# Peptides against a protein of PDB entry 3T6J: the designs that were tried, part 284

Target 1, 375 residues: chain A of PDB entry 3T6J
Amino acid sequence: PIVESYIGFIESYRDPFGSRGEFEGFVAVVNKAMSAKFERLVASAEQLLKELPWPPTFEKDKFLTPDFTSLDVLTFAGSGIPAGINIPNYDDLRQTEGFKNVSLGNVLAVAYATQREKLTFLEEDDKDLYILWKGPSFDVQVGLHELLGHGSGKLFVQDEKGAFNFDQETVINPETGEQIQSWYRSGETWDSKFSTIASSYEECRAESVGLYLCLHPQVLEIFGFEGADAEDVIYVNWLNMVRAGLLALEFYTPEAFNWRQAHMQARFVILRVLLEAGEGLVTITPTTGSDGRPDARVRLDRSKIRSVGKPALERFLRRLQVLKSTGDVAGGRALYEGYATVTDAPPECFLTLRDTVLLRKESRKLIVQPNTRLE
Target 2, 372 residues: chain A of PDB entry 3T6J as posed
Amino acid sequence: PIVESYIGFIESYRDPFGSRGEFEGFVAVVNKAMSAKFERLVASAEQLLKELPWPPTFEKDKFLTPDFTSLDVLTFAGSGIPAGINIPNYDDLRQTEGFKNVSLGNVLAVAYREKLTFLEEDDKDLYILWKGPSFDVQVGLHALLGHGSGKLFVQDEKGAFNFDQETVINPETGEQIQSWYRSGETWDSKFSTIASSYEECRAESVGLYLCLHPQVLEIFGFEGADAEDVIYVNWLNMVRAGLLALEFYTPEAFNWRQAHMQARFVILRVLLEAGEGLVTITPTTGSDGRPDARVRLDRSKIRSVGKPALERFLRRLQVLKSTGDVAGGRALYEGYATVTDAPPECFLTLRDTVLLRKESRKLIVQPNTRLE

## One batch from the design tools (peptide; made by RFdiffusion4, then SolubleMPNN)

Design b2_p26_4_s2 (from b2_p26_4, 12 letters changed)
Fold by OpenDDE base, seed 2:
Structure b2_p26_4_s2 (fold): chain B 375 residues (1-375), chain A 26 residues (1-26)
Amino acid sequence: as target 1 above (375 residues)
Amino acid sequence: KIRGPSPTGIFEFPDTGLLDVAFEPE
């Protein structure tokens, strides 16, 4: 078998300033069969990048073909096991040298295992579909998240010599209609500028890319889904995201106004974006469970994903990218923290919903890897 | 300061605690 590993100070999720890496490492075996799907995605990446909702001037100048492999993890050392990885984490290197994508396949497989009776916050009619397609939809989402999420977008930079990596005279900010007014100076990085929101913001961008591009028929085809199956995968992917946004409230600490998990914060932000879109796209309804205690149901109107959800996400995602590209920390923070704010304001009453989420949560399990088998 | 750039992994919190690792020969 082909063995891959990485080790070092890689992810900065545990740094409140998003700069200091946590020591992490894994040893894994390449899953050739699953890797083939991601290779197909890579082959289409350059074209798919053009489908993202920002001008080419805000995308990388040249596409650097990355590697993408599916790995079965043998051992993982860190505070959390990811489903996917995009490395390096340095945007400048991503732009100039390229990157590698990894899907931790067996981690995803574990994540797919959900008992119907324990599946919270979904309508009964959605549960079977959710269970059936959660796994496949995760494959799609992870692939898009890593390759076209983290792997997309350009940072506008002025180097130490005063040269710009963009044409100041011709590049227009699509949000303002004006020339570019801000950029990264020499020595400034995404993390250094956006600091406390950098990690979650980037995850939100990547997740949004996944949701946005999963609507593209070519993407679903790459993963082997067509017709009704493709539509179900799309639906479940979006449904999973909005559900995740609700579940995310577990990781919010009201007393400190703090999020404890960057990805969950990102998912909550996306939920807020989709709720803001209105028109019955997403509905969270407080209910009473069979046990007589508070419960909730998340509803996603499938028929409104493209008509309501996509445009809302498009606008939001474009704003994320533009603010990122231009190094507009003030604008970026205002946007992101606005959506990340958790209050008990009606109609959502998120703090109340949080209580419900906490009431319904299951105990976190430790992932154990006790067995390796040759099959 | 070991600078780690933006997050590059999607984290999921599986509801299962057991992971079986399997691989196929080349």
Scores: peptide ipSAE 0.024, ipTM 0.465, DockQ to the pose 0.234; fails the geometry check
Fold by OpenDDE base, seed 4:
Structure b2_p26_4_s2 (fold): chain B 375 residues (1-375), chain A 26 residues (1-26)
Amino acid sequence: as target 1 above (375 residues)
Amino acid sequence: KIRGPSPTGIFEFPDTGLLDVAFEPE
């Protein structure tokens, strides 16, 4: 088998300021079959990047073909086991040297092991479909999230010599219609500028890229889905995201007005964006469970994903990228924290829903250490 | 050049059954 490994101070999710990396390492075996799909995704990456909702001036100047490998992790040392990785974490290296993408396929498989009777917050008619396509949809989402999410976008930089990596005279901010007014100075990084929101913000951007691009037929084709299957994968991917946004409330601490998980905060933000889009795209309905206690149902109208969801996500995603590229911390914080705010205001009553989410919280699953065998 | 870490992955946590990254704020 082909063995992959990495080790070092890599992920900064546990640092509230997003600066300090946690020591992490893994040993994994290459999944050749799934890697082939990701290779096809890589082959289409340059074209797919053009589908993202920002001007080319906000995208990397030169496409650097990355490596993308699906791995079955055998051992992982760290506070959490990633399902997807985009490394290195350094902005300058990503833009100038390239990056590598990894999907930890067997980690994803664990996430998919949900019993129907324990699947919360979905309509009964969606449960079977969700169970069937959760895995495949996650593969698509992770691939897009890592490769075209984390792997996309340009930071506007003025270097130590005063030179810009963009044409100040011609590049226009698509949100303002004006020339670029802010950028990263020498020594400034994404994390240093956006600090407490950097991790969640970036995850939100990457997740949004996944949802946005999964609508593209070419993406689904790469993963082997066509026709009705492709539509189901899309539906389940979006459904999973809106459900995740509800589940995210578990990780909000009202007393501290704080989020404890970057990805969950990101998913809640996306839920808020899609709820704001209105038009019946997403509906969260408080219900009463069979046990007589509070419950809830999330409904996503699949027929409105493209007509309502996509445009809403497009606008939001573009704003995320523009604010990121320009280093506009004030604007970025205002946007992101606005959507990340949890109140009990109608119609959603998120704090009340949080109580429901907590009530319906599932027990922690056990991850069985993977192994290999000769066949 | 901008140097420094950025979020780069999705982490799986058994308690959520979702891809995520968890941290405890100080």
Scores: peptide ipSAE 0.019, ipTM 0.498, DockQ to the pose 0.248; fails the geometry check
Fold by OpenDDE base, seed 3:
Structure b2_p26_4_s2 (fold): chain B 375 residues (1-375), chain A 26 residues (1-26)
Amino acid sequence: as target 1 above (375 residues)
Amino acid sequence: KIRGPSPTGIFEFPDTGLLDVAFEPE
């Protein structure tokens, strides 16, 4: 419909255990122009799912054509307004009944208000490019994040009757080379199994899918980018993510050893993965600002995104999915919490960098919800 | 306790002006 709305207990980000939904609702109108891009993405979804770095046995058995619409929000009631939505949030329902994707286009447009002089932690040479392509890169990232991130992957399940949704004899774990040794039993869900890390882990998987698939030429073409523009969108998308990983430190509480925001934790994890890849792909350099106070610069080597970044992200993303599919909580926690740990260990000294991030923090913008009129 | 599914809303970066959902207040 031209007017979209939903209401209910939907998102569980505010629940540390990921089990309690917050009551929220919105009213929005369809942006036809942007929706057309997402429709093209949907048309390619089945093929793009095959590009994800896990065996088909770890992907949904049946492709269910989802709905994807770009919306301009008129009103949103909740603790936070998202840039994109994938519903329902139940993995079992996503696998059996399908899902709907929404991009909140006018929310993304807020990014266009970034002022160059206030843009922190980037090299001067990257600032103009970043400002130019941040918005368009967000569109790409949101589309991939929702449709192919949250919309991908299979959970191995044994139902109440003892039947498996996978062939125990033939399905092989690509990480171990062995048969599947763990799965979700009747009554177990992603959130119930992975609990405190479930939300952030899933966001990390979805964000990683976005970064990974944005490298695919067909994706960029769908969004109308070719040649140098496509490469710039890729670069800015990755640059934005690594920058976000640094900014994420704001949402870490050292005293409690916990994260306060699931998406930011996810972005920090991705930063850690890409830093671990080494070879000069990502560099965070402490500097001194013009005010004589601590500052920092994030550098992403464009030439190493495909050669160094992609393989690192591929391996990581595959591990995320395999552990999710098999319900391997121990392995999942070990992997994810390992990357989510914030210490002051060299060379990064993240706790020190956190101080710099906090020092350079500026007042957050507020979303002013618009109206619409006939002209 | 209301059963909540996995979160699927993408929240953008702090400097974008997007409202975030946090476990704890800042």
Scores: peptide ipSAE 0.022, ipTM 0.587, DockQ to the pose 0.269; fails the geometry check
Fold by OpenDDE base, seed 5:
Structure b2_p26_4_s2 (fold): chain B 375 residues (1-375), chain A 26 residues (1-26)
Amino acid sequence: as target 1 above (375 residues)
Amino acid sequence: KIRGPSPTGIFEFPDTGLLDVAFEPE
């Protein structure tokens, strides 16, 4: 088998300022069978990048074809095992030298092992569909998240010599209709400017790219889905995201007004965006469980994903990118923290829902390192 | 702690650590 590994101070999720890397390392084997779909996605990446909801001037000038490999993890050292990885994390290196995408296939497989009887917050009619398509939808989401999420977007930069990587006279901010008024100066990075919100903000952007692009028929075709199956994959992917947004409340600490997990915060933000869209797209209903204690149900109207959900997500995603590209920390913080705020205001009453989420939470899952035999 | 780049991974499982507790300014 082909063995891959990496080691070092790579991910900064545990740094409140988003800059200090945690020591991480893994050893994995290449899963050739699972890599084929991602290779097809890479082949279409340049075209799919054009489908993102920002002008070409806000996208990378040159597309550098990355590698995308599915890996089965043999051993992992770190605080958490990711489902997917995009490296290097340095934006300048990604723009000039390229990047590599990795899907940790056996980690995803563990995530799929949800028993129907333990599946919370879904309507009974959705449970079987959710279980059936959760795996395939995750493959789509992870691929889009890593390759076209983290792999997309341009930062406007002025170098040490005073030169800009964009035309100041012709590039227009699509949100304001004005010329670009802010950018990254020499020595400034995404992490240094956006600091406490940088990690979660970027994850939110990447997740949003996944939801947005999974609606494109070409993406579904790449993954081998057509007709009713394709529509079910879309539905389950969106349903999973809104459910995740509710589950995310477990990782909010009301007393400190703080989030303890960047990805979950991102998923909550997306839930808030889709709830704000209204029109019956997403409904969260408090209920009473069979045990007589509080419960809840999340409902997503399939028929409104494209008509209501897509436009809302498009507008939000564009704003995220524009604020990121221009280094507008004040605007970015205002937008993101606004959606990340957890209150008990009606109709959602999120703090009350949090109590329900905590009541219904599953026991902590343990990922056990597998025994592997060479044949 | 060594300065590192921005994270670009997707986690399906929550981190075991508490960010708010671990990094409260003393």
Scores: peptide ipSAE 0.021, ipTM 0.480, DockQ to the pose 0.184; fails the geometry check

Design b2_p26_4_s3 (from b2_p26_4, 12 letters changed)
Fold by OpenDDE base, seed 5:
Parts: C-alpha cells; structure tokens; sequence
Structure b2_p26_4_s3 (fold): chain B 375 residues (1-375), chain A 26 residues (1-26)
C-alpha cells in the first residue's frame, strides 16, 4: 500500500487568534478507488474556478494543478479528525508553489453511519432521502470545499519593493465600483489581519463555494450523478448545510458571546444568509417531540434553491471574497460577525433554539480502532 | 488486495456527528 504521513504544527483552529498551529499527525493509506472522483474534479478545476462569483481579477492569476488524494487513516493524533485537508496553509505558497488536497475517506464513512431514529430536526419525508444521499453529497461538498473553496481566490499584495500583484488602475471592486483601496502589505497575512475571525471566515467561504458550485451540472456529472439523482444530491447537500447551521448552536457560548468551533460558526452564518433570503427557502419550526419536550424541524424548499438560494449565496460569497482579497478587516468583520451574532430575536429565536439543540444533541462517532483486511 | 481500514471501531459521544473539513487559509 501507498502510505502517507502528515505531521506538524499545521492547523490553528484552537488558537483564538488563528495563527498558532496545533500539533497534528496521522498515518494513512491511499485509497486509489476513492481518489478517482477527486482526480476528475481536479481535471475540471480550472474551468470550474471560472464559475465562481467574482471577477477573474479576484482569482489567482495562474492555476496550479494540485493533487487530490483520498486517504484511509490508520492513526491520527490531534484534537479532532478532519474530513478533508488542504495544505500548505500559507496563501503565498499556494499561489506560487501549489497545494495538495486530501480527503480522509474512512472518516467520511463514519459520518454516513447516521441512524434514522437518531436523525434530528428533519421532516419525516426528508429522512430517508437524507440518509441515502448524505454520503454522496458529502463527497461532493468536501471535494469542492477543499479544491475550489480553499484553493480559490487572490490576495492583493504590495511586496517589499512596492510592486503590486494587480493593476491598480484597471482592477475594480465589484461591490463598490471603485478602484482597489486596500491590500496586504509586506509581512501581512490572512491570519495576521483577520485574526479571530480568519479561520471561521475562510471555512464559511469554502463551504459556500461547495454549495454554490454543487449546482453546476458538470460537478454532479464528475461524481457520477445525473437526472433525478443529481437533483437529490444537490437537495441533500443544501439540506445538510442548513441543518448543520442549526446544530452549530451547540458550539456557541452565550455567556461569553463566543464560538467554540470555527466550522460550526461558519455553518451558522450560512444558515443566517439563507434565512435572510426569505421567500420560504428555509424554515425552522419549533415543535414538540413525542416525549413532550421541545423539538424543531428544518425545511428547505427544493424548488427555491436555484431561484432564491443561489443568488443570495452568490452575493454573500462574492462579498466574502472581495473583503478577503482587499484585506478589508473592518468590512469583513462587520459582515461576518453580523451573521454570526446569536440572539433570541424573533422569528428564529436562536437562543431558544439552542436550548432545543442541546436537548436533542446527537452522538458523534469517533474512530477508535481501524480494521484493515488483506483480501 | 489490501483494503483500507473500516471505521468499525467507533466511540459515540454527545456531538453533532458532523465532520470538519480542516483548512486554514494562509
């Protein structure tokens, strides 16, 4: 078998400032069969990048073909096992040297093992569909998230010699209609500038890219889905995200006004964006469970994903990218923290819903011991 | 033929069951 290892101070999710890496290490085996779909995605990456909702001037100047490999983890040391990884975590290196994507396949398999009886916050009519397509939709989301989410976008930089990596006279900010007014100076990085929101902000951008691009027929075709199956995968992917946004409330600490998990905060933000879009796209309804205690249901109107959801997400995603590219920390923080704010204001009453989420929280499966077979 | 490990050895704890895709942008 082909063995890969990953060791170092890499992920900064546990750093409140998003800069200091936590020690993480794993040993894994390459899953050749599962890598095939991601390889096809890589082959289409340059084309798909053009479908992202920002001008080419806000995208990387040169596409560097990355590797994308599915790995089965044998052992993992760290605070948590991710579903996917994109490295290096330095944007300058990604732009000049390239990057590598990894999907932790057997970790994803654990996520597929949701029992219908334990599945919370979904309508009964959606449960079977959700269970059927959760796995495939997650594969799509992870691939897009890593490759085209984290692998996309340009940072405007002025180097030590005063040279810009963009044309100051011709590049226009699509949100303001003006020339670019801010950029990263020499020595400034994404993490150093955006600090406390950097990790969650980027995860939100990457997740949004996944939702946005999964609507593209070519993406579903790459993963082998056509017709009704493709539509179901799209629906379940979006449904999973809005559900995740609700579940995210578990990781909010009201007393400290603090989020304890960057990805969950990101998912909550996306939920807020889609709720703001209105028009019946997303509905969260408090209910009473069979046990007489509080419950809730999340409903996503399939027919409004493209007509209502996509435009809302497009605008939001473009704003995220523009603010990131220009190093506009004030604007970025205002936007992101605005959507990340948790209140008990109607109609959603998120703090009340949080109590329901805590009451109905599901169990998470952790891989303790992998089993390898020789056949 | 070597098959990759299956996640049969799992421990359940109170959580969302959602997996994180770990990427920190530079």
Amino acid sequence: as target 1 above (375 residues)
Amino acid sequence: KIRGPSPTGTFEFPDTGLLDVVYEPP
Scores: peptide ipSAE 0.018, ipTM 0.580, DockQ to the pose 0.059; fails the geometry check
Fold by OpenDDE base, seed 2:
Structure b2_p26_4_s3 (fold): chain B 375 residues (1-375), chain A 26 residues (1-26)
Amino acid sequence: as target 1 above (375 residues)
Amino acid sequence: KIRGPSPTGTFEFPDTGLLDVVYEPP
């Protein structure tokens, strides 16, 4: 077996300022079969990057072919076990040296094991489909999230010598129609500038890339889905995201106006974006459960994913990238925190929904680290 | 064939489909 490991101060999710890494490490075995799918995705990455909703000038100048491997984790040390990893977490290095992507396959497998009777907030008609395609859709989402999410986008930089990595005269901000007016100076990084929102913001961008690109037929083909199956995978992926956005409320602390989990905050933001799109794309309906207590249902109109959802996500994702590229912290914070705000304002009444989410909270799953056996 | 992992340690995480499963100590 091929063994991979990493160890060090890697992820900064636990740092309120998004800068200090938590000491983390794992030992894992390569899953060759699943890795092959990700290799196909890598082979198409350069082309797929062009499908992202920003000008090429906001994308990396040179595509550096990354590694992408699916791993079965044997041992993990840290405060959280990721399903996917993109390293290094330094944008400058990602741009100049490349990156490696990892999917922790067995972590995903555990996460997918949901009993139908315990599946909350979905319509009955969606439950079977959700159960069937949650796993496969996650594979797609993880691949896109890591490779084309975290692996995409350019930071505009002025180096110590005053040189720019972009043409100041010709590059136009697609949001403003003007020349680029802000950038990263020497020594400034994504994390240092965006600080408290950096991690969640980046996760939101990566998740959005996943949702956006999963609509592309080539992506689904790479993962072996065609026809009705492909459409179901897309639907379930989007459905999972909007559901996750609701579930995310568990990780919000109203008293402190604080999010305790970066990914969940990101998912809530995406939910807000899709709700804002309107037109019946996403509906969250408070209900009464069979037990007589509050419940809720999330509905996603499949027929409106491409017509309503995609454009909304496109605009949002472009804004995320532009603000990131230009180092516009003020604009980025305003945008992101705006969507990340949790109030009890109608019609959504998110704080009330949070109570429902907490009431319906499921017991946490236990991930048991596996042993390997030679067959 | 390497058979899939048998769990040695248990981490509790919410069924949120998280790409990053955060272990919250009890």
Scores: peptide ipSAE 0.023, ipTM 0.536, DockQ to the pose 0.072; fails the geometry check
Fold by OpenDDE base, seed 1:
Structure b2_p26_4_s3 (fold): chain B 375 residues (1-375), chain A 26 residues (1-26)
Amino acid sequence: as target 1 above (375 residues)
Amino acid sequence: KIRGPSPTGTFEFPDTGLLDVVYEPP
């Protein structure tokens, strides 16, 4: 088997300022079958990047073919095991030198172990579909998230010599219609500039890319889904995201007004975006469980994903990227923290929902003692 | 055929969904 490993100060999710990496390491075995799917995605990456909702001027100048591998983790040392990895975590290096994408396949597989009877916050008519397509939809989402999420977008930079990596005279900010008014100066990085919101913001962008691009027929085809299956995968992917946004409330600390998990915060933000889109796209309904205690249901109107959801996500995603590219911290923070704010305001009453989420907190089996065998 | 790791021992943790498995000790 092909063995891969890494070790070092890599992920900064545990740093409140998003700058200092946590020491972690893993040993994993390459899953060749799943890696082949990601290779197909890589082959289409250059084309798919053009489908993202920002001008080419906000995308990388040169496409760098990345590696994408699915790994089965044998051991992982760290505070948490990611389902996907995009490294290096330095945007400048990603843009100039390239990057590697990794899917930790068996981490995803463990997540699939949720029993139907323990599956919370879904309508009964969605549960079977969700269980059936959760895995495949995760593969799609992880692939897009890592490759085209983290792997997309350009940072506008002025180097030490005063030179710009963009044409100041011709590049127009699509949100303002004006020339670019802000950029990264020499020595400034994504993490250093956006600091406390950098990690979650980036995860939100990447997740949004996944949702947005999974609507593209070519993407589903790459993963081997067609017709009704493709539509179901799309639906479940979006459904999973909105559900995750609700589940995310577990990781919010009201007393400190902070989030304890960057990805979950990102998912909550996406939920808020899709709720804001209105028109019955997403509905969260407080209910009473069979035990007489509070419960909730999330509904996603499948028929409105493209008509309502996609445009909303498009606008949001473009805004995320533009603010990121231009280094507009004030604008970025205002946008992101606005959606990340958790209040008890009607109609959602998120703080009340949080209590429900905590009450209905579900658990999943995590691999503690992995083994592998050759057959 | 190489089959991925299977757990001999498992524990239940909060479902953090996609992209991250977070363990928060009580």
Scores: peptide ipSAE 0.021, ipTM 0.536, DockQ to the pose 0.086; fails the geometry check
Fold by OpenDDE base, seed 4:
Structure b2_p26_4_s3 (fold): chain B 375 residues (1-375), chain A 26 residues (1-26)
Amino acid sequence: as target 1 above (375 residues)
Amino acid sequence: KIRGPSPTGTFEFPDTGLLDVVYEPP
């Protein structure tokens, strides 16, 4: 087997300021079959990047072919085991030197081993479909999230010599219609500038890229899905995201007005965006469970994903990228924290829903040591 | 072929589909 490993101070999710990396390491074995799918995704990455909802001027100047590998992790030393990895975590290095993508396939497999009876907040009619396609849809989402999410976008930079990596005279901010008014100065990074929202904001961008691009037939084809299967994968991927947005409330601390998990905050933000789109795309309905206690159901209208969901996500995702590229912390914070705000305001009553989410909270799954068998 | 982790012996991480880093808040 092909063995992959990494070790070092890598992820900064535990740092409230997003600056200090936590020591992490893993040993894994390459999943050749899934890696082949990701290789095909890489082969299409340059073209798919053009499908993202920002001008080429906000994308990397030169496409650098990354490595993408699906891994079955044997051992992982760290505070948490990721489903996917994009490294390095420095945007400047990503755009100038390249990056590597990893999907931890067996981590995803464990995450999806949910019993039907324990699957919360879904309509009964969606549960079987969700169980069937959760795994495959996550593979798609992770691939897009890492490769085309974290692997996309350009930071506008003025270097130490005063030179810009963009044409100040010709590049137009698509949100304002004006020339670029802000950028990263020498020594400024994404994390240093956006600080407390940097990690969650970036995860939100990457997740949004996944949802947005999974609608592209070429993406589904790469992963081996066509026809009705492709549509089901899309549906389940979006359904999973909106459900995750509800589940995310578990990780909000009302008393402190803060989020305890960056990805969950990101997913809640996406839920808010899709709810804001309206038109019956997403519906969260408080219900009463069979036990007589509060419950809830998330409904996603699959027929409105492309007509309502995609445009809403497109606009939001473009704004995320533009604000990121220009280093507009004020605008970025206003946008992101606005969607990340949790209140009990109607119609959603998120704080009330949070109580329901907590009530229906499932036990965390323990990842048992993987084993290898000779077949 | 690598098998596992076994779903039966795992402490359940929230089925949140966490990408990049499954960070369990303390």
Scores: peptide ipSAE 0.025, ipTM 0.528, DockQ to the pose 0.064; fails the geometry check

